Peptides against a protein of PDB entry 6UG1. Designs and how they scored, part 3

Target 1, 304 residues: chain A of PDB entry 6UG1
Amino acid sequence: SNEERKRRKYFHMLYLVCLMVHGFIRNEWINSKRLSRKLSNLVPEKVFELLHPQKDEELPLRSTRKLLDGLKKCMELWQKHWKITKKYDNVGLYMRTWKEIEMSANNKRKFKTLKRSDFLRAVSKGHGDPDISVQGFVAMLRACNVNARLIMSCQPPDFTNMKIDTSLNGNNAYKDMVKYPIFWCEVWDKFSKKWITVDPVNLKTIEQVRLHSKLAPKGVACCERNMLRYVIAYDRKYGCRDVTRRYAQWMNSKVRKRRITKDDFGEKWFRKVITALHHRKRTKIDDYEDQYFFQRDESEGIPD
Target 2, 301 residues: chain A of PDB entry 6UG1 as posed
Amino acid sequence: SNEERKRRKYFHMLYLVCLMVHGFIRNEWINSKRLSRKLSNLVPEKVFELLHPQKDEELPLRSTRKLLDGLKKCMELWQKHWKITKKYDNEGLYMRTWKEIEMSANNKRKFKTLKRSDFLRAVSKGHGDPDISVQGFVAMLRACNVNARLIMSCQPPDFTNMKIDTSLNAYKDMVKYPIFWCEVWDKFSKKWITVDPVNLKTIEQVRLHSKLAPKGVACCERNMLRYVIAYDRKYGCRDVTRRYAQWMNSKVRKRRITKDDFGEKWFRKVITALHHRKRTKIDDYEDQYFFRRDESEGIPD

## One batch from the design tools (peptide; aimed at target 1 Y10 F265 W269)

Design b1_p8_6_s2 (made by RFdiffusion4, then SolubleMPNN; from b1_p8_6, 4 letters changed)
Fold by OpenDDE base, seed 5:
Structure b1_p8_6_s2 (fold): chain B 304 residues (1-304), chain A 8 residues (1-8)
Amino acid sequence: as target 1 above (304 residues)
Amino acid sequence: SLFEEFEK
């Protein structure tokens, strides 16, 4: 019905805000001074120097290569620190079906909300799910004065799916769901004036994204619980930015159709949400990023 | 509120 379409759109918007607020809160927690002091001790001086290379005036690419090598070594150090990777409870923050949402509303399942103290303990011990691990990795880089962002791929239920029964055929293996991450890291390269993508936990990869990312879900089974629609960046200064354009090859032709921002009302609403979560002034880094997004929009063109 | 426009 038209009513059910409105209900699903509204619930998608509410769920999206809850996810974005969750990302904001986790971004505050990883700024903990107590955690920073503990995690800085994991990074030896030689690796710290690679994270902070001098500018090579002859060949700035040499400085970028040092930063990339420093980030690789940080991923190795993080793997040594992390002792226990827990499975997600049910589907974690991956996309739920409409049926799963309805069933969860009927079942008073006490969601055990992880407290700040429990999170800080989990990161410090190296015990937790992949999301806690990525968040801890961002905290370690921030402890080393690296301009690292927490990235969250927000997975609200698909309001464009109007099927009554949205039950996934029960065999979507946990493996297919977790094949691609929900959380990752970006690091500012001051030499190339670009964000470097880092997945320290899932794919264990570092990318300088130009047109596409390895972190973008591919294949039907993987996309059922992980649709790239709302990739939100949380920086160390409590900035909040939509960075979906970086990771979406087909933003205009495919991704936009699955976003609330497909219409003017949804665009204005989503801008209000971003603005409410953005607690810093604009910087020259934002100008370089917006220029990159503009060039990506021009290069994709208008969908036929 | 971000949702005040939906309660009308």
Scores: peptide ipSAE 0.021, ipTM 0.654, DockQ to the pose 0.562
OpenDDE base, seeds 1, 2, 3, 4: peptide ipSAE 0.006, 0.011, 0.006, 0.007; ipTM 0.495, 0.626, 0.498, 0.488; seed 1 fails the geometry check

Design b1_p8_6_s3 (made by RFdiffusion4, then SolubleMPNN; from b1_p8_6, 6 letters changed)
Fold by OpenDDE base, seed 2:
Structure b1_p8_6_s3 (fold): chain B 304 residues (1-304), chain A 8 residues (1-8)
Amino acid sequence: as target 1 above (304 residues)
Amino acid sequence: DFFKEFEE
């Protein structure tokens, strides 16, 4: 019905805001001075120096290579620190079906909201789910004065799915779900004027995204609970930016159709949400990023 | 400068 379509759209919007606020709160928690002091001690001086290379005036690429090597070593150090990777409770922050949402509303499952103190303890001990681990990795890089963003792929329920029963059948549902991350890191490369993508936990990869990312979910089973639609970046200065364009190969042809921003109302609404979560002034980094997004939009073209 | 700290 038209009513059910509206209900799903509004519930998607509400759920999206809750997810984006969750990302904002986690981004605040990883800025903890107490956590920073503990995590900085995990990074040896030699690795710190690689994270902060001098600018090579002859070949800036040499400086980028040092930074990449430093980030690789930080990933290795993080793996040594992290002792226990917990499974997600149910589906974590992956996408729920409409049926699961309805069933969860009826079940007074006390979602034990992780408190800030428990989060900080979890990161400090190296015990937690993959999301906590990624968030802790971003905290470690920030503790080393690296301009590291927390990236969140927000997974609100699919308002474009109008099926009554949206139950997912499959024995490997959890494995397919966790194949791609929900949280990752981006690091600013001041030499190339680009963001470096870092997945320290799931795929354990570093990439310089040009056209598409390895972190973009592929295959039907993986996309059931992880749809690339809203990739939100949270920086150390409480900036909030939509960086979906980086990770979407087909933003205009595929991704836009599944976003609230497919219409002018949704675009204006989503812009208001971003603005409400963006607590810093614009910088030259934002200009370089917007130029990159513009070039990506031109290169994709407008679908006929 | 706030901006320098962010760009560094």
Scores: peptide ipSAE 0.019, ipTM 0.625, DockQ to the pose 0.020
OpenDDE base, seeds 1, 3, 4, 5: peptide ipSAE 0.019, 0.018, 0.016, 0.019; ipTM 0.633, 0.641, 0.653, 0.628

Design b1_p8_6_s4 (made by RFdiffusion4, then SolubleMPNN; from b1_p8_6, 6 letters changed)
Fold by OpenDDE base, seed 4:
Structure b1_p8_6_s4 (fold): chain B 304 residues (1-304), chain A 8 residues (1-8)
Amino acid sequence: as target 1 above (304 residues)
Amino acid sequence: DFFEEFLK
């Protein structure tokens, strides 16, 4: 019905705001001074020097290579620190079906909200789910004065799915769900004027994304609970930016159709949400990033 | 409430 379409759209919007606020709160917790002091001790001086290379005026790429080597070593150090990776309770922050949402509304399951103190303890001990681990990795990089931002792929229920029964066909194995991350890291490369993508936990990869990312879900089974639609970046200065364009090869042709921003009302609404979560002034880094997104839009073209 | 501003 038209009513059910409206209900699903509004519920998607509400759920998206809740997810984006969750990301904002976790980003604030990462900025803990107590945690920063502890995590900085995990990074030896030689690795710190690689994270802060001098500018090579002859070949800026040499400086980028040092930064990449430093980030690789940080991932190795982080793996040594992280002792226990817990499985998600149920589906974590992966996408729920409409049926699962309806069933959960009837069951007053108190989501155990992780307290800030418990989060800081989990990161400090190296015990937690993959999301906590990624968030802790971002905290470690920030403790080393690296311009690292937390990335969150927000997974609200699919408002474009109008099926009454939205049960997933078959045992969508936990493995297919967690094949791609929901949280990752980006690091600013001041030499190339680009964001470097870092997945320290799931795929354990570092990328300089041009046209596509390895972090973008591929295949039907993986996309059922992880649809790349809203990739939100939270920086150390409480900036909030939509970076979906980086990770979406087909933003205009495919991804936009599954976003609230498919129409002018949804675009205006989503801009209000981003603006409310963006607590810093614009910088030259934002200009370089917007230029990159513009070039990616031109290169994709307008779908006919 | 932060949520009320976005639902209006």
Scores: peptide ipSAE 0.020, ipTM 0.705, DockQ to the pose 0.249
OpenDDE base, seeds 1, 2, 3, 5: peptide ipSAE 0.022, 0.016, 0.016, 0.015; ipTM 0.735, 0.722, 0.729, 0.720; seeds 1, 2, 5 fail the geometry check

Design b1_p8_7 (made by RFdiffusion4)
Pose (drawn by RFdiffusion4):
Structure b1_p8_7 (pose): chain A 301 residues (1-169, 173-304), chain P 8 residues (1-8)
Amino acid sequence: as target 2 above (301 residues)
Amino acid sequence: AKMEELSP
């Protein structure tokens, strides 16, 4: 019914707001001073110097390379620090079906509250699922004074799914791509470097294509790329989906609430509500990348 | 109205 259609749109908006805010608060917890100081001693002087390379006037590229080596070394040592990698209970934060949600609302059960202290203890011990692991990785980079963002792919239920049944055809297929990952600023190439230290274990300087965007019909059942939100050290919140969307204006726009005007205005209201800093020059360099990327997409196939 | 009022 048109009524159920409208409810799905609203609940989608609601769930999305909650997800984005959780990203906001989790990013706050990541900045914890007590935790940062402990995680900083995990980084040797050699790698620390690689993470803060000297300005190379003649060829800025060499500085970028040193940072990449540093990022690689950090990924490696984080693989060692993280001793226990759990499985997501049930579905984790991957996209759920309307049926699944309705049924979760029905069954209330018992849920262990988490809070901030338990998160900190888990990151220091090295015990958690991949979300906790990557989030802790970002906290470590920040303790070393690197401009590290936390990236979250918000996966609210699909408001474009009109079906009354909503059934699907696997765990391995869900976890092929991450919900959480990291970006690091390169002051020499003036670009954001994408880092996934837990799932794909890769570092990529995304230009026009990214390894992180999910592919194949089966894998996209639980991970439909729509809202890629970046949170930074100074409490910025930016929609970074353009970096990770091969067909942003075609394929992805149909799945986002921003397709109509009311939707865009509302979404902007939330981003602004979550962006608690003033505009820097880096924001401009990023907008320039997005503009060029937006104009290079062109006609679809 | 309700959708418009929705925010953090």

Design b1_p8_7_s1 (made by RFdiffusion4, then SolubleMPNN; from b1_p8_7, 5 letters changed)
Fold by OpenDDE base, seed 4:
Structure b1_p8_7_s1 (fold): chain B 304 residues (1-304), chain A 8 residues (1-8)
Amino acid sequence: as target 1 above (304 residues)
Amino acid sequence: SELEALGP
């Protein structure tokens, strides 16, 4: 019905705001001075120097290569620090079906909200789910004065799915779900004027995204609970930016149709949400990023 | 809260 469509759209919007606020809160928690002091001690001086290379005026790519090597070593150090990767409770922050939402509304299951103190302890000990691990990795890079962003792929329920029963069938549902991350890191490369993508936990990869990312879910089974629609970046200065364009190869043809921003009302609403979560002044980094997104929109073109 | 003002 039209009413059910409105209800699902509304619930999607509410759920998206809750997810984006969750990302904002986690981004604040990883700025903890106590955590920063502890995590900086994980990074040897030689690795710190690689994270902060001098600008090579002859070949800026040499400086980028040092930064990439530093980030690789940081991933290795992080793997040594992280002792226990816990499975998610249920589906974590992966996409729920409409049936699962309805069943959860009926079941007053008290979600155990992880407290800030518990989070800081988990990161500090190296014990937690993959999301906590990624968030801790971002905290370690920030402790080393790296301009690292927390990236969150927000997974609100699919308001374009009007099926009544959205039960997911599959013996490997968890493996397919966790094949691609929900949280990752971006690091500003001041030499190339680009964001470097870092997945320290899941795929254990570093990439300089041009047209496509390895972190973008591929295949039907993986996309059931991880649909790339809202990739939100949270920086160390409480900036909030939509970076979906980086990771979406087919933003205009495929991704836009699944976003609330498919219409002018949804676009205006989503901009208000981003603005409310964006607590810093614009910088030249934002200008370079917007220019990159513009070039990516032009290069994709209008879908035929 | 600022969040309540963002409600649909």
Scores: peptide ipSAE 0.011, ipTM 0.625, DockQ to the pose 0.213
OpenDDE base, seeds 1, 2, 3, 5: peptide ipSAE 0.011, 0.010, 0.011, 0.008; ipTM 0.631, 0.609, 0.621, 0.640

Design b1_p8_7_s2 (made by RFdiffusion4, then SolubleMPNN; from b1_p8_7, 6 letters changed)
Fold by OpenDDE base, seed 5:
Structure b1_p8_7_s2 (fold): chain B 304 residues (1-304), chain A 8 residues (1-8)
Amino acid sequence: as target 1 above (304 residues)
Amino acid sequence: DEFEAIGP
């Protein structure tokens, strides 16, 4: 019905705000001074020096290569620190079906929210789910004075799915779900004027995204619970930015159709949510990033 | 540093 379409749209909006606020809160927690002091001790001086290379005036690419090597070594150090990777409770923050939402509304399941103290302990011990691990990795980089962002791929229910039954019957549904991350890291490269993408836990990869990312879900089974629509970046100064354009090859032709921002009302609403979560002034880094997004929009073109 | 201008 038209009413059910409206209900799903509004529920999607509410769920999206809750996810974005969750990312904001986790970003505040990883700025803990106590955690920072503990995690900085995991990084040897030689690795710290690679994270902060001098600018090579002859070949800036040499400085970028040192930074990339430092980030690789940080991923290796993080793997040594991390002792226990817990499975997600149910689907974690991956996308729920409309049937699962309805069933969960009927079941007064008390979602046990992890407390800040429990999170900080989990990161310090190296015991937790993959999301906690990624968040802890961002905290370690920030403890080393690296400009590292927490990235969250927000997975609200698909308001464009009007099927009554949206149950997923697939064997190995968990393996397909966790094939791609929903949290990762970005690091600012001051030499190339670009964000470097880092997945320290899932794919264990570092990339400089140009047209496509390895972190973008591919295949029907993986996309059922992980649909790339709202990739939100949280920086150490409480900046909040939509960086979906970096990871979406087909932003205009495919991704936009699945976002609340497909219409003027949704665009204005989403901008208000971003603005409410953005607690810093604009910088030259934001200008370089916006220029990159503009070039990506021009290169994709307008879908016919 | 282009990010230092994001002082508190």
Scores: peptide ipSAE 0.034, ipTM 0.662, DockQ to the pose 0.025
OpenDDE base, seeds 1, 2, 3, 4: peptide ipSAE 0.034, 0.031, 0.030, 0.028; ipTM 0.697, 0.700, 0.666, 0.638

Design b1_p8_7_s3 (made by RFdiffusion4, then SolubleMPNN; from b1_p8_7, 6 letters changed)
Fold by OpenDDE base, seed 4:
Structure b1_p8_7_s3 (fold): chain B 304 residues (1-304), chain A 8 residues (1-8)
Amino acid sequence: as target 1 above (304 residues)
Amino acid sequence: DDFENIGP
């Protein structure tokens, strides 16, 4: 019905705000001075120096290579720190079906919201789910004065799915779900003027994304709970930016149709949400990023 | 500073 379509759209919007606020709160928590002091001690001086290379004026790529090597070593150090990777409770922050949402509304299951103190302890001990691990990795990089962003792929329920039964069948549902991350890191490369993508936990990869990312879900089964639609970046100065364009090869042709921003109302609304979560002034980094997004939009073209 | 502010 038209009413059910409106309900699903509204619920999608509400859920998206809750996810984006969750990302914001986690981004504040990883700025903890106490955590920073503890995590900086995990990074040897030699690795710190690689994270902060001097600019090679002859070949800036040499400086980028040092940074990439530093980030690789940080991923290795992080894996040594991280003792226990817990499975997600149910689906974590992956996309729920409409049926699961309806069932959850009937079941007054209190979301066990992890408290800040418990989060900081979990990161400090190296015990938690993959999301906590990624968030802790971002905290470690920030503790080393790296301009690291927390990235969140927000997974609100699919308001474009009008099926009554949206049950997902299959024993491998968890494996397919966790094949691609919903949290990762980006690091500013001041030499190339680009964001470097870092997945320290799931794919254990570092990327300089040009046209596509390995972090973008591929295949029907993986996309059922992880649809790339809202990739939100949270920086150390409480900036909030939509970086979906980086990871979406087909932003205009495919991704836009599944976003609330497909219409002017949704675009204006989503912009208000981003603005409300963006607590810093614009920087030259934002200009370079916007220029990159523009070039990616031009290169994709208008879908025929 | 990695956040070079665009001056006013």
Scores: peptide ipSAE 0.031, ipTM 0.677, DockQ to the pose 0.024
OpenDDE base, seeds 1, 2, 3, 5: peptide ipSAE 0.028, 0.022, 0.022, 0.028; ipTM 0.666, 0.664, 0.659, 0.671

Design b1_p8_7_s4 (made by RFdiffusion4, then SolubleMPNN; from b1_p8_7, 6 letters changed)
Fold by OpenDDE base, seed 5:
Structure b1_p8_7_s4 (fold): chain B 304 residues (1-304), chain A 8 residues (1-8)
Amino acid sequence: as target 1 above (304 residues)
Amino acid sequence: DEFEKIGP
């Protein structure tokens, strides 16, 4: 019905705000001074120097290569620190079906909310789910004065799915769900004027995204619980930006149709949510990023 | 610093 369509759209909006606020809160927690002091001790001086290379005036690419090597070594150090990767409780922050939402509402399941103190302890010990691990990795880079931002792929229920039964095909294994991450890291490369993508936990990869990312979900089974629609970046100064354009090859033709921003009302609403979570002034980094997004929009063109 | 913080 038209009513059910409106209900699902509204619930999608509320769920999206809750996810974006969750990302914001986790971004505050990883700025803990106590955690920063502990995590900086994991990074040897030689690795710190690679994270902060001098500018090579002849070939800026040499400085970028040092930064990339430093980030690789940080991933290796993080793997040594991390002792226990817990499975997600149920589906974690992956996408729920409408049926699962309805069933969860009926069962009044007390979700154990992770407290800030428990999170900081989990990161310090190296014991937690993959999301806590990624968030801790971002905290370690920030402890080393790296301009690292937390990236969250927000997975609200699909308001474009109007099926009554939204049950997944029974074979959607936990392995297919977790094949691609929900959280990752980006690091600012001041030499190339670009964001570097870092997945320290899942794919254990570093990439300089041009047209497509390895972190973008591929295949039907993987996309059932992980749809790339809302990739939100949280920086160390409490900036909040939509960076979906970086990771979406087909933003205009495919991704936009599944976003609340497909219409003017949704675009204006989503901009208000971003603005409410964005607690810093604009910088030249934002200008370079917006220029890159503009070039990506022009290169994709308008879908036929 | 590349960022000026306005919020909490």
Scores: peptide ipSAE 0.031, ipTM 0.568, DockQ to the pose 0.033
OpenDDE base, seeds 1, 2, 3, 4: peptide ipSAE 0.024, 0.016, 0.025, 0.020; ipTM 0.606, 0.605, 0.606, 0.611

Design b1_p8_8 (made by RFdiffusion4)
Pose (drawn by RFdiffusion4):
Structure b1_p8_8 (pose): chain A 301 residues (1-169, 173-304), chain P 8 residues (1-8)
Amino acid sequence: as target 2 above (301 residues)
Amino acid sequence: DLLPPLLD
């Protein structure tokens, strides 16, 4: 019914706001001073110097390389620090079906509250699922004074799914691509470097294509790329989906609430509500990348 | 403030 259609659109908006806010608060917890100081001693002087390379006037590229080596070394040592990698209970933060949600609302059960202290304890011990692991990795980079963003792929239920049944054909297929990952700023190449230290264990300077965007019909059942939100040290919140969307204006727009005007205005209201800093020059460099990327997409196939 | 508006 048109009524259920409207409810799905509203609940989608509601769940999305909650997800994005959770990203906002979790990013706050990541900045914890007490935790940052402990995680900093995990980084040797050699790697620390690689993470803060000297300006190389003749060839800025060498500085970028040193940072990449540093990022690689950090990924490696984080693989060692993280001793226990749990499985997501049930579905984690991957996209759920309308049926699954309706049924979760029905069954209330008992839910262990988490809070801030428990999160900190888990990151310091090295116990957690991949989300906790990557989030802790970002906290470590920040304790070393690197401009590290936390990236979250918000996976609210699909408001474009009109079906009354909503059934699907695997765990391994869900976890192929991450919900959480990291970006680090390169002041020499003036670009954001994408880092996934937990799932794909890769570092990529995304230009026009990214390894992180999910592919194949089976894998996209639980991970439909729509809202890639970046949170930074100074409490910025930016929609970074353009970096990770091969067909943003075609394929992805149809799945976002921003396809109509009311949707874009509403979404902007939330981003602004979550962006608690003023515009820097880096924001401009990023907007320039997005503009060029937006104009190079062209006609679809 | 962050509550979504109702839809008609």

Design b1_p8_8_s1 (made by RFdiffusion4, then SolubleMPNN; from b1_p8_8, 4 letters changed)
Fold by OpenDDE base, seed 4:
Structure b1_p8_8_s1 (fold): chain B 304 residues (1-304), chain A 8 residues (1-8)
Amino acid sequence: as target 1 above (304 residues)
Amino acid sequence: ELEPPELE
């Protein structure tokens, strides 16, 4: 019905705000001064120097290579720190089906919301789910004065899916779900004027995204619970930006159709949500990023 | 001197 379509759209919007606020709160928690002091001690001076290379005036790429090597070593150090990767409870922050949402509304399953103290303890001990691990890695980089963003791929229920039964049949549903991350890191490369993508936990990869990312879900089974639609970046100064364009190869042709921003109402609404979560002034980094997004929109073209 | 990374 038209009512069910409206209900699913509104529930998607509400769920998206809750996810974006969750990312904002986690981004605040990883700015903890107590955590920062503990995590800075994991990074030896030689690795810190690689994270802060001098500008090579002859070949800026040499400075980028040092930064990438520093980030690789940080990922290795983080793996040594992280002792226990817990499985997600149920589906974590991966996409739920409409049936799972309806069933969850009937079952007063208290989301055991991890408290700030428990989060900080989990990160400090190296014990937690992959999301906590990624968030802790971002905290470690920030403790080393790196301009590291927390990235969250927000997975609200698919309001474009009007099927009644959306039960996911498959013994490998968890493996397919966790094949791609929900949280990752971006690091500003001041030399190339680009964001470097870092997945320290899942794919254990560092990439400079040009046209496509390894972190973008591929294949039907993986996309059932991880649909790239809302990739939100949270920086150390409480900036909030939509960076979906970086990770979406087909933003205009495919991704936009599955976003609330497909219509003018949804676009205006989503901009208000971003603005409400964006607590810093614009910087030249935002200008370089917007220029990159513009070039990516032009290079994708208009979908035929 | 730990130059604060210039957020240009």
Scores: peptide ipSAE 0.014, ipTM 0.492, DockQ to the pose 0.016
OpenDDE base, seeds 1, 2, 3, 5: peptide ipSAE 0.013, 0.012, 0.011, 0.013; ipTM 0.496, 0.521, 0.501, 0.493

Design b1_p8_8_s2 (made by RFdiffusion4, then SolubleMPNN; from b1_p8_8, 4 letters changed)
Fold by OpenDDE base, seed 5:
Structure b1_p8_8_s2 (fold): chain B 304 residues (1-304), chain A 8 residues (1-8)
Amino acid sequence: as target 1 above (304 residues)
Amino acid sequence: SLEPPELE
C-alpha cells in the first residue's frame, strides 16, 4: 500500500539517524585521552616516523610510500594487540529485513548497550567484535597524531523493498554477512591530497581508491545485509561527511535509487542530519575531497 | 607539547 511505503520510508529515516548518532558517539569515545595514552605505547618510534614522513619535494610519492608502510606496520601491531575477536550478537549493525524488525518489535530483546567504560576496557584489552577492533585501530592512529577518520557504512532497512515477507533467500550464512566490513578507517595523505582507505580487521587491506574499492560489497549473498548507500566519515575534530561517492562506482545509476536523497525532500532532510552531526569548520581537506567527488560524478555521467 | 597539527 501507499501507507506501508510511507511507513518504511519514515522508519528508514529514523533508523539511519540512530545509526549515524551511534557512529558519532563511537567517534567521541575513541577520542578518550586515557585510551590515547595507552594506545600510543603500542607504536614504536620507527613506526611513528613512518607515519610522519618529511615532505619529499622532488618526489612526493616517496613520502606517500613511507606513510603506507607505516600504516601497514600499524595494522600488524594492531593484530598483535587484538587477542579475541567476538562474533556479532545476531547481525550486529548489518542490515535487518523488515520481517526481522517486526519480530524484534514484538520481542522486547534488551539490546545490551555497551557502556563507554566497557568499550574503553574492550579496546585496551584487545577483546571485542570487529567494529570495536576497527574503532580501536582509529584510536591508535589518532594517538599517534595521524589524521584518521572513522568510516561507517550505515545499513538502515531497505525502504525500496516492498515485499511483505522480506526473509532472505537461502542460507543467511554469517560468513557471507561479515565478508565485507561495516566500519573501516581513512587516513589523510597530505602529500597526494587524498584519503587512504584502511581496513585493518576484515580484509586487512590498504587502498588509494580511484574508481572502486575492495570494501564495496559484491555478490547477491553479501549485498543482502550490506548495501553500500550511506558511508559516513567521522574525524577527530567531530566533522561528519558523506563519503559514499568514494566507494560507490555507480552512485548515480544504482546507489542513489536506494537512498533517501533520491528526491529533494530526502536530500534536504539528509543534509540537515549531516549538518547537525558536523561540529567543525570547513578546511582545505574538504575542498580537495569535494573536487575529487565532483570529478567522480562527471566521470560516471548521468544515467540515461 | 606536540599540538595536534591543524587539519590542513
Scores: peptide ipSAE 0.014, ipTM 0.518, DockQ to the pose 0.018
OpenDDE base, seeds 1, 2, 3, 4: peptide ipSAE 0.013, 0.013, 0.013, 0.013; ipTM 0.511, 0.511, 0.514, 0.519

